Peptides against a protein of PDB entry 6A30. Designs and how they scored, part 61

Target 1, 150 residues: chain A of PDB entry 6A30
Amino acid sequence: AQDADNVLQPIMDLLDSNLTLFAKICEKTVLKRVLKELWKLVMNTMERTIVLPPLTDQTMIGTLLRKHGKGLEKGRVKLPSHSDGTQMIFNAAKELGQLSKLKDHMVREEAKSLTPKQCAVVELALDTIKQYFHAGGVGLKKTFLEKSPD

## One batch from the design tools (peptide; made by RFdiffusion4, then SolubleMPNN)

Design b2_p17_8_s4 (from b2_p17_8, 5 letters changed)
Fold by OpenDDE base, seed 4:
Structure b2_p17_8_s4 (fold): chain B 150 residues (1-150), chain A 17 residues (1-17)
Amino acid sequence: as target 1 above (150 residues)
Amino acid sequence: SAQERIEELTEKLKEAK
C-alpha cells in the first residue's frame, strides 16, 4: 500500500545512503555484520514507534528518522580513499546510533490498539523491510530476519 | 517503488568486495 511505502521511504533513504557506502568500502563479512546490526536497529526503532507513540497518520517514524537522518546527505559518496573509509564508517555508525536514542524522545504513552488500517500498514512495512534486508538472497538470511531482535 | 529500491540494493550488495 502507498501508506506503507510512505512510512518506509525515510527509513529506506537513510539505509540506502549508508548501505551504499558500506557496500563500497566494507568486505563482505563486515558488510553482513553491518546489515545485522542495522536490522536490529530498524526493528527496535519500529517496535518502539509502534508501541510508544500511536501511529498517527503523520508517520512519526518518517519524521523522527528524517530529523535524525538530516545529517546524511543523499549525496553521491565519492569512493573515499582507503584512509577516509574508516572515518566514514565511524561517522555513519554514529549517525545510525542516533536512531537508538530515538526512544528518549518518545513519550511513553499507553499503547493504543492499532486500527485495522494501521495494522495492515505495519504488516506490509515489515514484509517490505524484510525483503529489503534479504536483498534477493545476497543480504541477510530469511531465518535471521524472522528472529525478533528482542 | 520499494521493489525497485530492493533491486538496487541487491545489485549493490552483489558488487560488494
Scores: peptide ipSAE 0.414, ipTM 0.884, DockQ to the pose 0.658
Fold by OpenDDE base, seed 3:
Structure b2_p17_8_s4 (fold): chain B 150 residues (1-150), chain A 17 residues (1-17)
Amino acid sequence: as target 1 above (150 residues)
Amino acid sequence: SAQERIEELTEKLKEAK
């Protein structure tokens, strides 16, 4: 449990800062959409960090934004400006690039597979972060969190 | 704790406009 907490603390610190800002400036509908995009980004980043060879934060984030960024445009989200909202998400995504540190805590750079202990830590960490994004029911729905972020 | 942070986030999201 302590190992999972240690892994999540930096991530949660980053998310808390960003979500606090978004909660202040976004309407609930917009905020929900932002949460969904952040969830996808976090999950994909974690997956790539654990399973795939190390990538530069910028390259990884850029790829993720290109893949999922189209979802925000289609949602007709009334952001103060489409450009401002996109830029904010882009900035948040850049900060989330620090999720690469998760690898340093959980996986040795050359390991393509996790040890049983590491798997247990990852599982606990994932459960905790799902609860975080659910936020007592006012965040994302459990059904959404249980599905693939793709 | 993680639980405390979840509760804090919950309250912040409830206050959103």
Scores: peptide ipSAE 0.484, ipTM 0.911, DockQ to the pose 0.661
Fold by OpenDDE base, seed 5:
Structure b2_p17_8_s4 (fold): chain B 150 residues (1-150), chain A 17 residues (1-17)
Amino acid sequence: as target 1 above (150 residues)
Amino acid sequence: SAQERIEELTEKLKEAK
């Protein structure tokens, strides 16, 4: 459990920052679309991390997501007044567009064998991240989360 | 913890427009 938490910490930190911002500036339907795109990106990134580098506490998931999510590094933006809201939405839409393009360019790598311990950590990590995106029922539907992002 | 983060996100998403 602790290993899974260590693996997920960097990605959750990034997601918390991004989703906090989007929750404040986006209407629910837009927010749902953002969640779906982030889910796909996360799944693809996790797949790459499992397939290429050794699974360690210093997972490349957070690094990869940070590298590609450059526009949201200052995720705790003080929301300015109503007039600035439109600009924030526009900026968020730009970032989302770039994120979607990045997702489409993510290539699947050849799978490698994992140790039983690594498999257990991955399984727990996947379960945890699904719960995260489900967010007590106000996030993505379970049926969506069980489908392949491809 | 991860569970705490899930709960916190849940509350944040409930507040969304």
Scores: peptide ipSAE 0.466, ipTM 0.902, DockQ to the pose 0.650
Fold by OpenDDE base, seed 2:
Structure b2_p17_8_s4 (fold): chain B 150 residues (1-150), chain A 17 residues (1-17)
Amino acid sequence: as target 1 above (150 residues)
Amino acid sequence: SAQERIEELTEKLKEAK
């Protein structure tokens, strides 16, 4: 549990900052959409960081945004007059690029598959992140989170 | 702790209009 918490701290620090801002400026429906996109982004970032060789932050962010950005463009989300929803997600994704540093904490740079201990930490971390995004029922639905790829 | 962060986020999201 402590190891998972240590691994998640950088992610949570970044997410807390962004979500605090979004909660203040976004309408609830827009905020839920933002949460869904952030969830996808976080999951894909973690997957790539763990499974794939290290990518540059720019390449990782660009790939993630390209894959999921089409979902944001379809819905004209009425954001406060000073911010575009796509731009907000882009900024959040840019900050999430720092998640590449989590590889050093979760996976020893050994070209080997995750050890059983590392797998257990990742599973616990994923469960914690799901709880985080659920936010006591105010965030994303459990059914949505459970169907999301790890 | 992670639990504390979840609680904090929960409260922040409740304030969203």
Scores: peptide ipSAE 0.341, ipTM 0.847, DockQ to the pose 0.696

## One batch from the design tools (peptide; made by RFdiffusion4, then SolubleMPNN)

Design b2_p18_1_s1 (from b2_p18_1, 7 letters changed)
Fold by OpenDDE base, seed 3:
Structure b2_p18_1_s1 (fold): chain B 150 residues (1-150), chain A 18 residues (1-18)
Amino acid sequence: as target 1 above (150 residues)
Amino acid sequence: SASQERIKALAEKLKEAL
């Protein structure tokens, strides 16, 4: 349980900070597109964190997510004018594009078999994240979430 | 777990926005 919480906390912090903002500034159709890209990002980050040596350091997920999330300074988000929202989406899209390039540079290190304990933690974390992105049926479709390469 | 409760709360906020 505690191990799953340690994996989930950084992800929740990222989702809380970014999605609260996107939910306010994006139309529903744009928000769904953003959610799909965030899902891919989360899945890729988890895959990397699991395949990479268990750097249990909150720092690496947090740093990978922060290095890609740092553009959203803590500023009291005055409702950005429609222009500022567009720029934020553009910046987020640019950052997501850079993450796609990072996938190509990840040497497919041979899938080190996770221990049964690690697998159980990952499964619990994935189920919890899938529930978030599904958002009671108004978010991403279950079929889309299930087809994601586990 | 505290994390699961937080995710549920976040999911509800997202649901309200969609």
Scores: peptide ipSAE 0.211, ipTM 0.790, DockQ to the pose 0.669
Fold by OpenDDE base, seed 1:
Structure b2_p18_1_s1 (fold): chain B 150 residues (1-150), chain A 18 residues (1-18)
Amino acid sequence: as target 1 above (150 residues)
Amino acid sequence: SASQERIKALAEKLKEAL
């Protein structure tokens, strides 16, 4: 349980910060599109984290997310005018795109097989994140979430 | 777990936005 919490906390901090903002500024249809992209990002990040050496390097994901998260604190979120909202989405998409480029710099270390404990932690984390994105049936479809490679 | 409860709370916020 505690190991799952350690994996989930950085993801939850990212989701809380970004989705709280997007939920306020986006229409439902736009928000659903953003959720799909965030889901892909989270899945890709988790996949990479799982392929990376054991959970001891919580420091790297936390540091990577914290280094990018510190840039967001100083923005007094003035409710962006309609024009500013588009620019914020574009900037957020650009930042998320840069996080995607981090893929190219992560040396594909040989995927060490996850221990049964690590598998259980990942499964719990995935189920919890799926519940978030499903949002009681109003969010992403369960079938879409389940098509993510296990 | 504490993280699961936090996720439930965040999911409720998301439900309100959708």
Scores: peptide ipSAE 0.224, ipTM 0.796, DockQ to the pose 0.629
Fold by OpenDDE base, seed 4:
Structure b2_p18_1_s1 (fold): chain B 150 residues (1-150), chain A 18 residues (1-18)
Amino acid sequence: as target 1 above (150 residues)
Amino acid sequence: SASQERIKALAEKLKEAL
């Protein structure tokens, strides 16, 4: 449980920071598209976190997410005026794009087989994140979520 | 867990936005 929390916390911080903003400024169809991209990002981040750093390096997930997420300063997000929303979406999409490219900078070390404990942590984390993105049925479809590697 | 509770809370916020 604690190990799952260690994996989930950085992801939740990313999601909380970005989705809270997007949920307020995006139209529903745009928001759903953003959710799909965020889902892919989260899955890729989890995959990399599992494959590249030993799960013990809490610092790497936090640093990766913080290095790329530090552009979103904890600044009191004044509700941007309608004009600011589009630029924020663009900037966030650019940041998401950069996070997707982070794959190219991570040396693919040989994927060590996950220990049973690590597998359990990943499964718990994955199920929890799926629940978030599904959002009781109003978010992403289960069929879309299941396309991501378990 | 604390993270699960946070996710539930965030999921509710997302539901309200959709």
Scores: peptide ipSAE 0.226, ipTM 0.796, DockQ to the pose 0.652
Fold by OpenDDE base, seed 5:
Structure b2_p18_1_s1 (fold): chain B 150 residues (1-150), chain A 18 residues (1-18)
Amino acid sequence: as target 1 above (150 residues)
Amino acid sequence: SASQERIKALAEKLKEAL
């Protein structure tokens, strides 16, 4: 349980910071596209954290999320005026475009066999994240979430 | 867990925005 929380905390912080902002400024169709890219990012981050050797899972997730979240370190996002909102969407789209390119460069390291404990933590984390992205049926479709390579 | 409660709260916020 505590190990799952340690993996989930950085992900939740990323999701809270980004999606709270995007939910306010994006139209529903744009927001769903952003959610799909964030889902891919989260899955890739989890895959790397699980497959990569014992750098503390928290430090690796934190470093990966910080590398991708460097645009978010700028302070308390004042609710942008309409002009600022458009610029933020543009910046977010640019960042997501960079993430898509990163996916193409992700060398699939050979999946190390997870211990049964690690598998249980991953399953719990995946179910929790799927619940978030599904958002009671108004978010991403279950079929999309289930087709994501685990 | 605290993380599960937090993710549920985040899911509700997302649901309100969609």
Scores: peptide ipSAE 0.199, ipTM 0.778, DockQ to the pose 0.634

Design b2_p18_1_s2 (from b2_p18_1, 7 letters changed)
Fold by OpenDDE base, seed 5:
Structure b2_p18_1_s2 (fold): chain B 150 residues (1-150), chain A 18 residues (1-18)
Amino acid sequence: as target 1 above (150 residues)
Amino acid sequence: SKSQERIEKLTKKLKEAL
């Protein structure tokens, strides 16, 4: 549990910041699309972390997510006038679209063998992230989350 | 857990937005 929380902390910090912003500026349909793209990004990042260097570097997941999210932070959050909010959504959607293209360039590398402890941490982390994106039923549907490759 | 608290907080925010 504690190890999973430590791994998730940087991810959740990024997600909380972005989702809080998007929840304020996006209409329901756009917000759902954003949630789906963020879910894909998180899953891909976790997959890379499992396949690539050992989970020991908690900073690596955060860094990978931050590298992919860096385009989003450069938008100086001016207080949304309706016009500014729309432009922010457009820019965010454009960047999310680029992140979706990044999925196509993600070569599936061979998964490294994990210890039983590492597997348990990953499973707990995945379950927690699924709960996070489900958000008590107001977020993504469970059926959508379960279709994502673990 | 800290993670569960954050999930609850997000859930509240999303309920307000959706």
Scores: peptide ipSAE 0.249, ipTM 0.805, DockQ to the pose 0.757
Fold by OpenDDE base, seed 1:
Structure b2_p18_1_s2 (fold): chain B 150 residues (1-150), chain A 18 residues (1-18)
Amino acid sequence: as target 1 above (150 residues)
Amino acid sequence: SKSQERIEKLTKKLKEAL
């Protein structure tokens, strides 16, 4: 449990900040679409992280997210005027697009088989993220989350 | 867990927004 929490902390920090902002500025249908795109991004990132070297390097996920997250902290959270909300979504989409480009440069290091302990941590982390995106029934539907390739 | 606390916090924020 604690190991899964430690793995999730950097992702949760990013998601909490962005989703809190999006919840304030987005209409319900737009927010649902944003949640779906974020879910896909998180799943793709986790899939690659699982293929990447052992979970022991908390520094890599933290460094990848910190390298991308440091760009967001310098933005003074001015409550964006309606025009600034669109720019924030565009900037977030641009940052997400850069995360997708990081896909192409991540050398397929040899898929090191996860140890049974690492598999258990990943399963617990996935379940926790599914619960996070479901958000007590106000977020994504369970059927949508379960159809995502585990 | 810390993660469950964050889930509850997000759930509250989303319920307020949706």
Scores: peptide ipSAE 0.270, ipTM 0.819, DockQ to the pose 0.778
Fold by OpenDDE base, seed 4:
Structure b2_p18_1_s2 (fold): chain B 150 residues (1-150), chain A 18 residues (1-18)
Amino acid sequence: as target 1 above (150 residues)
Amino acid sequence: SKSQERIEKLTKKLKEAL
């Protein structure tokens, strides 16, 4: 349980920062698109962390997400005027794009096999994130979430 | 867990927005 929490915390920090903003400024269709992109980003980041050196307690996910999430925490976002919302979406999309570029710097070191315990933690984390993105049926469809390799 | 509580809170916010 505690190990799963450690894996989930950086992801939740990313989701809290980005989704709280997007939920306020985006209409439903845009928000759904943002959710899909965030899902892809989270899954790709987790997949890379699994392929990268074993989940040491320093969750590389945590470090990677924390490096990118620190930029968003500082804005006590006064609800900007309608013009500022578009710029905020653009900036957030740019930040998400930078997270995707992190792919190129993650050298595929030899996939050190996760221990059975580490695998169980990752599986629990993935299931929890899937439940979050599904949001009781109002979020992403189960069929979309299931297309991402576990 | 603390993580589950945070996820539930975020899920609620998402449900309100969608």
Scores: peptide ipSAE 0.337, ipTM 0.858, DockQ to the pose 0.685
Fold by OpenDDE base, seed 3:
Order: structure tokens, then C-alpha cells, then sequence
Structure b2_p18_1_s2 (fold): chain B 150 residues (1-150), chain A 18 residues (1-18)
């Protein structure tokens, strides 16, 4: 448990800051969309960090944004701030790209050979992040969180 | 747990916003 909390601390700090801001400035429909996109981004970042170590943070962010950014434009998400919702997600993704530090905490060895202990920590970390995004039922639905973001 | 405290805090903030 303590090891999982230590691993999650950097990502939770970033998520707390971003989600607090978005909760304040976004209308509820926009906020739900932002939560979904952040969930996808976090999960893909974690997957790539654990399974396929990125060559560069910029390459990872660019690939993630290209893959998922198209979904944000189809819903005419009227952001109250006249800012393009894609730009806000881009900025959040850029900050989340600094979660390469999560790699240093989770994966001290080559990404392909997690020890049983590391696997247990990752599983607990994933469960905790799911609970975080579920937010007591106010956030994302469990059925959505259980689906692959890919 | 620090993580649980953060979850509760976020839950409260989202309940206020949604």
C-alpha cells in the first residue's frame, strides 16, 4: 500500500491541480469530456511507460494527442473560456508527459521484466487511479474505467 | 492513506461542480 502511494504521488499531484482547475472553470458536460480524455491519456501514458518505454516525452505526447485529440473536436465542446478544449488537453498532456518520473518510481528495471512485487504495486496503483477517476460515483462510470482506453 | 484523502477531496470538488 505505501509503495503504491509513493508511486502515485507525482501523478496525483498533477491530476489534483488540473482537475481542480477544470472543475472550477468547465461546465459539467465539458468537465465529463475532459475527465474521459484525461483518463485515456493517463492510462496510455502508464501503459507505454510500463510496457513500451518511450524514446522521448514529446514523441509519446504527440502520439497520444494525435490518437485521442480527434475525439475532442467532434463534440462541439463549448469551453466557457473561448479556449480550444484541445489546447487545454494538450497543455494537460504536456504536463502529464513529465510523468516520465513515474517510470523512475515504478520501473527501476527494464520495462519487460517487472518483478512480482512490482506487478502487485502496479495493480494496486491502477485500482487506486480507477477509484480516483470514479470519485465516489460522481466522476467516470466503472464500466467506462474497465474498458481499454486503446 | 494519502491517496484516499485525495480521492475524497476530488469527490467533494466534483460533487460541487457536477
Amino acid sequence: as target 1 above (150 residues)
Amino acid sequence: SKSQERIEKLTKKLKEAL
Scores: peptide ipSAE 0.364, ipTM 0.867, DockQ to the pose 0.747

Design b2_p18_1_s3 (from b2_p18_1, 6 letters changed)
Fold by OpenDDE base, seed 2:
Structure b2_p18_1_s3 (fold): chain B 150 residues (1-150), chain A 18 residues (1-18)
Amino acid sequence: as target 1 above (150 residues)
Amino acid sequence: SSSQERIEKLTKELKEAK
């Protein structure tokens, strides 16, 4: 369990920072759309990162996301005006676009064999991230999360 | 776990969203 948490920490740090901002400036329907796109991005990134490099390096998932996404700083949450809000949304959308570029730079090779322990960590990590995006039922639907992220 | 705390945090934030 701790290993799975460690793997997810860098990803969740980035997600938390951005989603906190989005939750303040976006309407719920927009948030849902953002969540869906982030889900696809995260799952695709995880898949490639698990298959290509050793699982011991899975902490790099967050680093890779951070490198390409450059998520909005949590400190920008001060929203005094409509104009500022619009600009913030634009900037956030732009940053999400940068995250998507990571997909284009990652080449998937033949899957490496994982130990039983590594498999268990991956399974737990995947379950945890699904729960994260489900967010107690106010996030993405379970049916969506059970489908292919592509 | 730290992950569960983050799930709860996100849940709260989404509930409070406009």
Scores: peptide ipSAE 0.576, ipTM 0.935, DockQ to the pose 0.673
Fold by OpenDDE base, seed 1:
Structure b2_p18_1_s3 (fold): chain B 150 residues (1-150), chain A 18 residues (1-18)
Amino acid sequence: as target 1 above (150 residues)
Amino acid sequence: SSSQERIEKLTKELKEAK
């Protein structure tokens, strides 16, 4: 469990910061759409990063998202203060757009096999992130999370 | 766990969303 938490920490930092912002400025229907798009992005990123060699001591997902995320400091998107809600949404959408391009630029390296331990950690991490997006039932539906995001 | 706390936090935030 601790290993899974460590794996997810960087991505959850990014997700928490952005979703907190969106929850403040967006209507619930918009939030649901944002969650769906983020879910797709996260799943695609995870799928690709499993094949990639580790870049640093940090998780591949967190590192790659941070690299491609503009205006991110410590996993948080900084939006200009005192902007109206429309401008905030626009800026956030722009940042998300940049992140969504990550999947197009990620090239899979030679497939590496996971050890049984690593496989178990990934499985637990995947379950945990599904629970995160489900958010006690107010987020995405379980049936949606169990299907392919593609 | 840390992840569980984050889930609970998000749950609260989404419930309070407009």
Scores: peptide ipSAE 0.575, ipTM 0.934, DockQ to the pose 0.681
Fold by OpenDDE base, seed 3:
Structure b2_p18_1_s3 (fold): chain B 150 residues (1-150), chain A 18 residues (1-18)
Amino acid sequence: as target 1 above (150 residues)
Amino acid sequence: SSSQERIEKLTKELKEAK
C-alpha cells in the first residue's frame, strides 16, 4: 500500500492542483467533461508509459490530444474564463506530461515485463486512481471508470 | 492514507463547485 501511495503522489499532486483550479472556474457540467477527458489522458499515459518504449512528453500528449481532444469541441462548451474548453484541456495535458515520471517510480527497467510485485503495485495504484476520479460518487461514474479509455 | 485524504479533498471541492 505504501509503495502504491508513493507512486501516486506525483500524479495526485498534479491532478489536485489542476482540478482545484477547474472546480473553481468551471460549472459542474463542464467540470464533468473535463474530468472525463483527464481520466482518458491519465489512463492512456499510464498505459503507454508502462507498455510502450519511452516517448517524449510532447509526442505522447500530442497523440493523446489528437485522439481524445475532439470530444471537447463537440458541443462548444463555453467556459466562464472565455477560454475554449479544448484549450483548457490542452493546457492541462501539458502539465500532465509530467506523468512520464510514473515509469521511474513504477518500473526501474524499461522492459515491458513487470515483476509480480510491480504488477501488484500497479493494480493497487490503478484502483486508487479510479477512486480518486470517482470522488465519493460526485465525480465520474464507476461504469465509466471500468470501461477502456480508448 | 495520503491518497485517501486527497480523495476526500477532491470530493469536497467537487461538491462545492458552481
Scores: peptide ipSAE 0.572, ipTM 0.934, DockQ to the pose 0.683
Fold by OpenDDE base, seed 5:
Structure b2_p18_1_s3 (fold): chain B 150 residues (1-150), chain A 18 residues (1-18)
Amino acid sequence: as target 1 above (150 residues)
Amino acid sequence: SSSQERIEKLTKELKEAK
């Protein structure tokens, strides 16, 4: 369990920051759409990380997200005035754009087989992230999460 | 777990969303 948590921490740090902002500024229907797009992005990124590099405790995803997350730190969400809301959306869009670019920088390395331990960690991590996006039933539906993100 | 705490936090935030 701890290993799975460690794998997910960098992803969740980024997601928590962004989703907290989106939850404050977006209407529920828009927020749901944002969640769906983030889910697809996360799953596609995880798939590549699982298939290509050996799962180290510092998953390539975690490292990549940390490298790109440093640019996200300075969003001191001072509740900006209405004019600042547009800037916040712009910043959020820019951040999402950076995440999409992250996909392009993942070089396809040789697929290595996972050890049984690594498989267990990945399985738990995937389950945990699904629960995260499901968010006790107020997030994405289980039927959506169980389908291919493609 | 840390992840469960984050899930709970997100759940609350989404429930309070507009």
Scores: peptide ipSAE 0.576, ipTM 0.934, DockQ to the pose 0.676; fails the geometry check

Design b2_p18_1_s4 (from b2_p18_1, 8 letters changed)
Fold by OpenDDE base, seed 1:
Structure b2_p18_1_s4 (fold): chain B 150 residues (1-150), chain A 18 residues (1-18)
Amino acid sequence: as target 1 above (150 residues)
Amino acid sequence: SKSEQRIKELTEKLKEAR
């Protein structure tokens, strides 16, 4: 449990910051769409991290999320006017699009088989992330989260 | 766990936004 919490902390820090902002500025249907895109991004990031050697996982997720999160943080300083909120969503969507393209350019290092302990940590982490995105029923539907390719 | 606590906090924030 503690290992899963340590792996998830950087992701949750990013998500907490972004979701808090989006919850304030987005209508419910827009927020749901944003959550779906963030879910895809998180799943893609985790898939890459699982394939990467264990020693670099925390640093790489943190670095990838920090490198891309710094682009979003620079926009966060101004209280969004109604016009600024739309631009922030557009910028966030653009950043998400760039992250998706990064998938095609990352050299697939040889997938090291996870140890049983690592698999258990990943499963626990995935369950926690699903709960996070479900958010007590106000987020994404469980059926959507369960159909996502693990 | 720390993650469970963060989920609860997020859940409350999202409820307030509805």
Scores: peptide ipSAE 0.245, ipTM 0.800, DockQ to the pose 0.778
Fold by OpenDDE base, seed 5:
Structure b2_p18_1_s4 (fold): chain B 150 residues (1-150), chain A 18 residues (1-18)
Amino acid sequence: as target 1 above (150 residues)
Amino acid sequence: SKSEQRIKELTEKLKEAR
């Protein structure tokens, strides 16, 4: 459990900041779309972490998410006037859309062999992230989350 | 856990935004 929490902390730090902002400025349908793209990004980042970097490098998940989220942070500073907020959402949605397209073109590499302990940590982390994105029923639907590749 | 607590906090924030 502690290992899973350590892995999740950088992800949650990034997601908390972005989701809080989007929750404030987005219409419900736009927010749902943003959540779906963030979910895809998180899943892709986790997949890369399993395939390429050692799981012990907690900084890698955060760094990978930050690298992909860099365009999202640049829009963060302006107090959204209604017009500025809309443009920021549009730009963020465009960037996230590009990331989703990139994911579709990425060849899935073969996962590294994991120890049973590492597998358990990953499974727990995935379950926790699913709960995070479901957000007590106000986030993404469970059916959508369950269709995502493990 | 810490993660569970963060999920609860996010859930409340998202509820308030709706």
Scores: peptide ipSAE 0.238, ipTM 0.794, DockQ to the pose 0.787
Fold by OpenDDE base, seed 3:
Structure b2_p18_1_s4 (fold): chain B 150 residues (1-150), chain A 18 residues (1-18)
Amino acid sequence: as target 1 above (150 residues)
Amino acid sequence: SKSEQRIKELTEKLKEAR
């Protein structure tokens, strides 16, 4: 438990600030969309950090933004400008790229395989992140989080 | 757990913001 808390601390520090800001400035529908994109970014970054340690932060961020940025539905998001919401997600994704520090905490070795201890820490961390994004029912639905790739 | 406490705090902040 303490090891998982130590691993999650940098991620939670970043997400706490961003999610609090987005909750204040976004309408409910926009906030839900932002949360979904952040969830995808966190999961993909975590997966790549664990599975593909040699990837650079810039390469990971650029690939994630290119793959997921196209999925921002040009829906009638009454954001002050459609560009502002996309730019905020882009900035959040750029900051989430600092999750390379998670690499240093989770994977001490460029090992292709996690030790049983590391696997247990990752499982606990994933469960905690799911709870974090669910946010007592005001965030993402549990059914959505359970269908997301781990 | 520190993480559990932070989740609780964030949950309350998100509820208040809505």
Scores: peptide ipSAE 0.234, ipTM 0.793, DockQ to the pose 0.823
Fold by OpenDDE base, seed 4:
Order: C-alpha cells, then structure tokens, then sequence
Structure b2_p18_1_s4 (fold): chain B 150 residues (1-150), chain A 18 residues (1-18)
C-alpha cells in the first residue's frame, strides 16, 4: 500500500490541481469529456511507465511522474479571472494538450516482466486511480472505468 | 491510506465545484 501511495503521489499532485480547475470552469458534460481524456492519458502513461526497466527502486514510476509532472506544472496555463466560458474551455484544452505532450515524452523501453510484488503494487495503483477518477460518483461512471482496458 | 485521503479531498472539491 505504501509503495502504491508513493507511485501515485506525483500523478495525483498533477491531477488534483488540473481537475479542480476543470471542475470550476467546465459544465458537467464538458467536464466528463475532459475526465475521459485524462483517464486515457493516465492509462497510456502508466502502460508506458510499467514497460520501463525496473529501477531497483519501487519509486521509479513515482520519480518519473514527479519529474515530468513538475515540468508540466511549470508550464501550467493560468486562466484569466473573469474570462468567458469559451476562453476557459480553450485554456483547459491547452492544459490537456500539455498533458498529451507529457505522454509523448515518456519513453517506452523494452517490456520486462514484473515481479509478483510489482504486479500487486500496479494492481493496487490501478484500483486507486479508478477510485480517483470516479471521485465518489461526481467523476467518471464506475461502469466506464471497469470496462477500460487494463 | 494517503491516496484514499487524497481521493476524499478531490471528491469534496469536485462536489463543491458543482
């Protein structure tokens, strides 16, 4: 559990600020679509990261996400106060574009087999991320998250 | 866990934003 928390911490730091912002600026339908795109991005990012050679440290995924997440935060789009809804949506879309670039910068290396311990950590991390995106029912539908390829 | 606490915090933030 602690290892999963360590792995998830950087991505949650990145997502917390962005999701909070999107929740404020997007109407329900737009927000749902944004969440779906973020879900796809996160799943793809995790897939790429898991395929990376294990650094002997269980925090490898966390370290990579932290490094990249910090880079993205530095480039975070600030929304102007009192902007119209169109401009806010545009800015939110720009943020998603930055996240997409982050995805593309994650290098996929040769797939190595995970140890049983690593698999357990990944499974726990995935379950936690599903709960995170469900957000007590205000986020994505549980049925959508459960049908997503792991 | 720490992650569970963060999920709760996010949930509340998202609820407040609606």
Amino acid sequence: as target 1 above (150 residues)
Amino acid sequence: SKSEQRIKELTEKLKEAR
Scores: peptide ipSAE 0.247, ipTM 0.798, DockQ to the pose 0.766

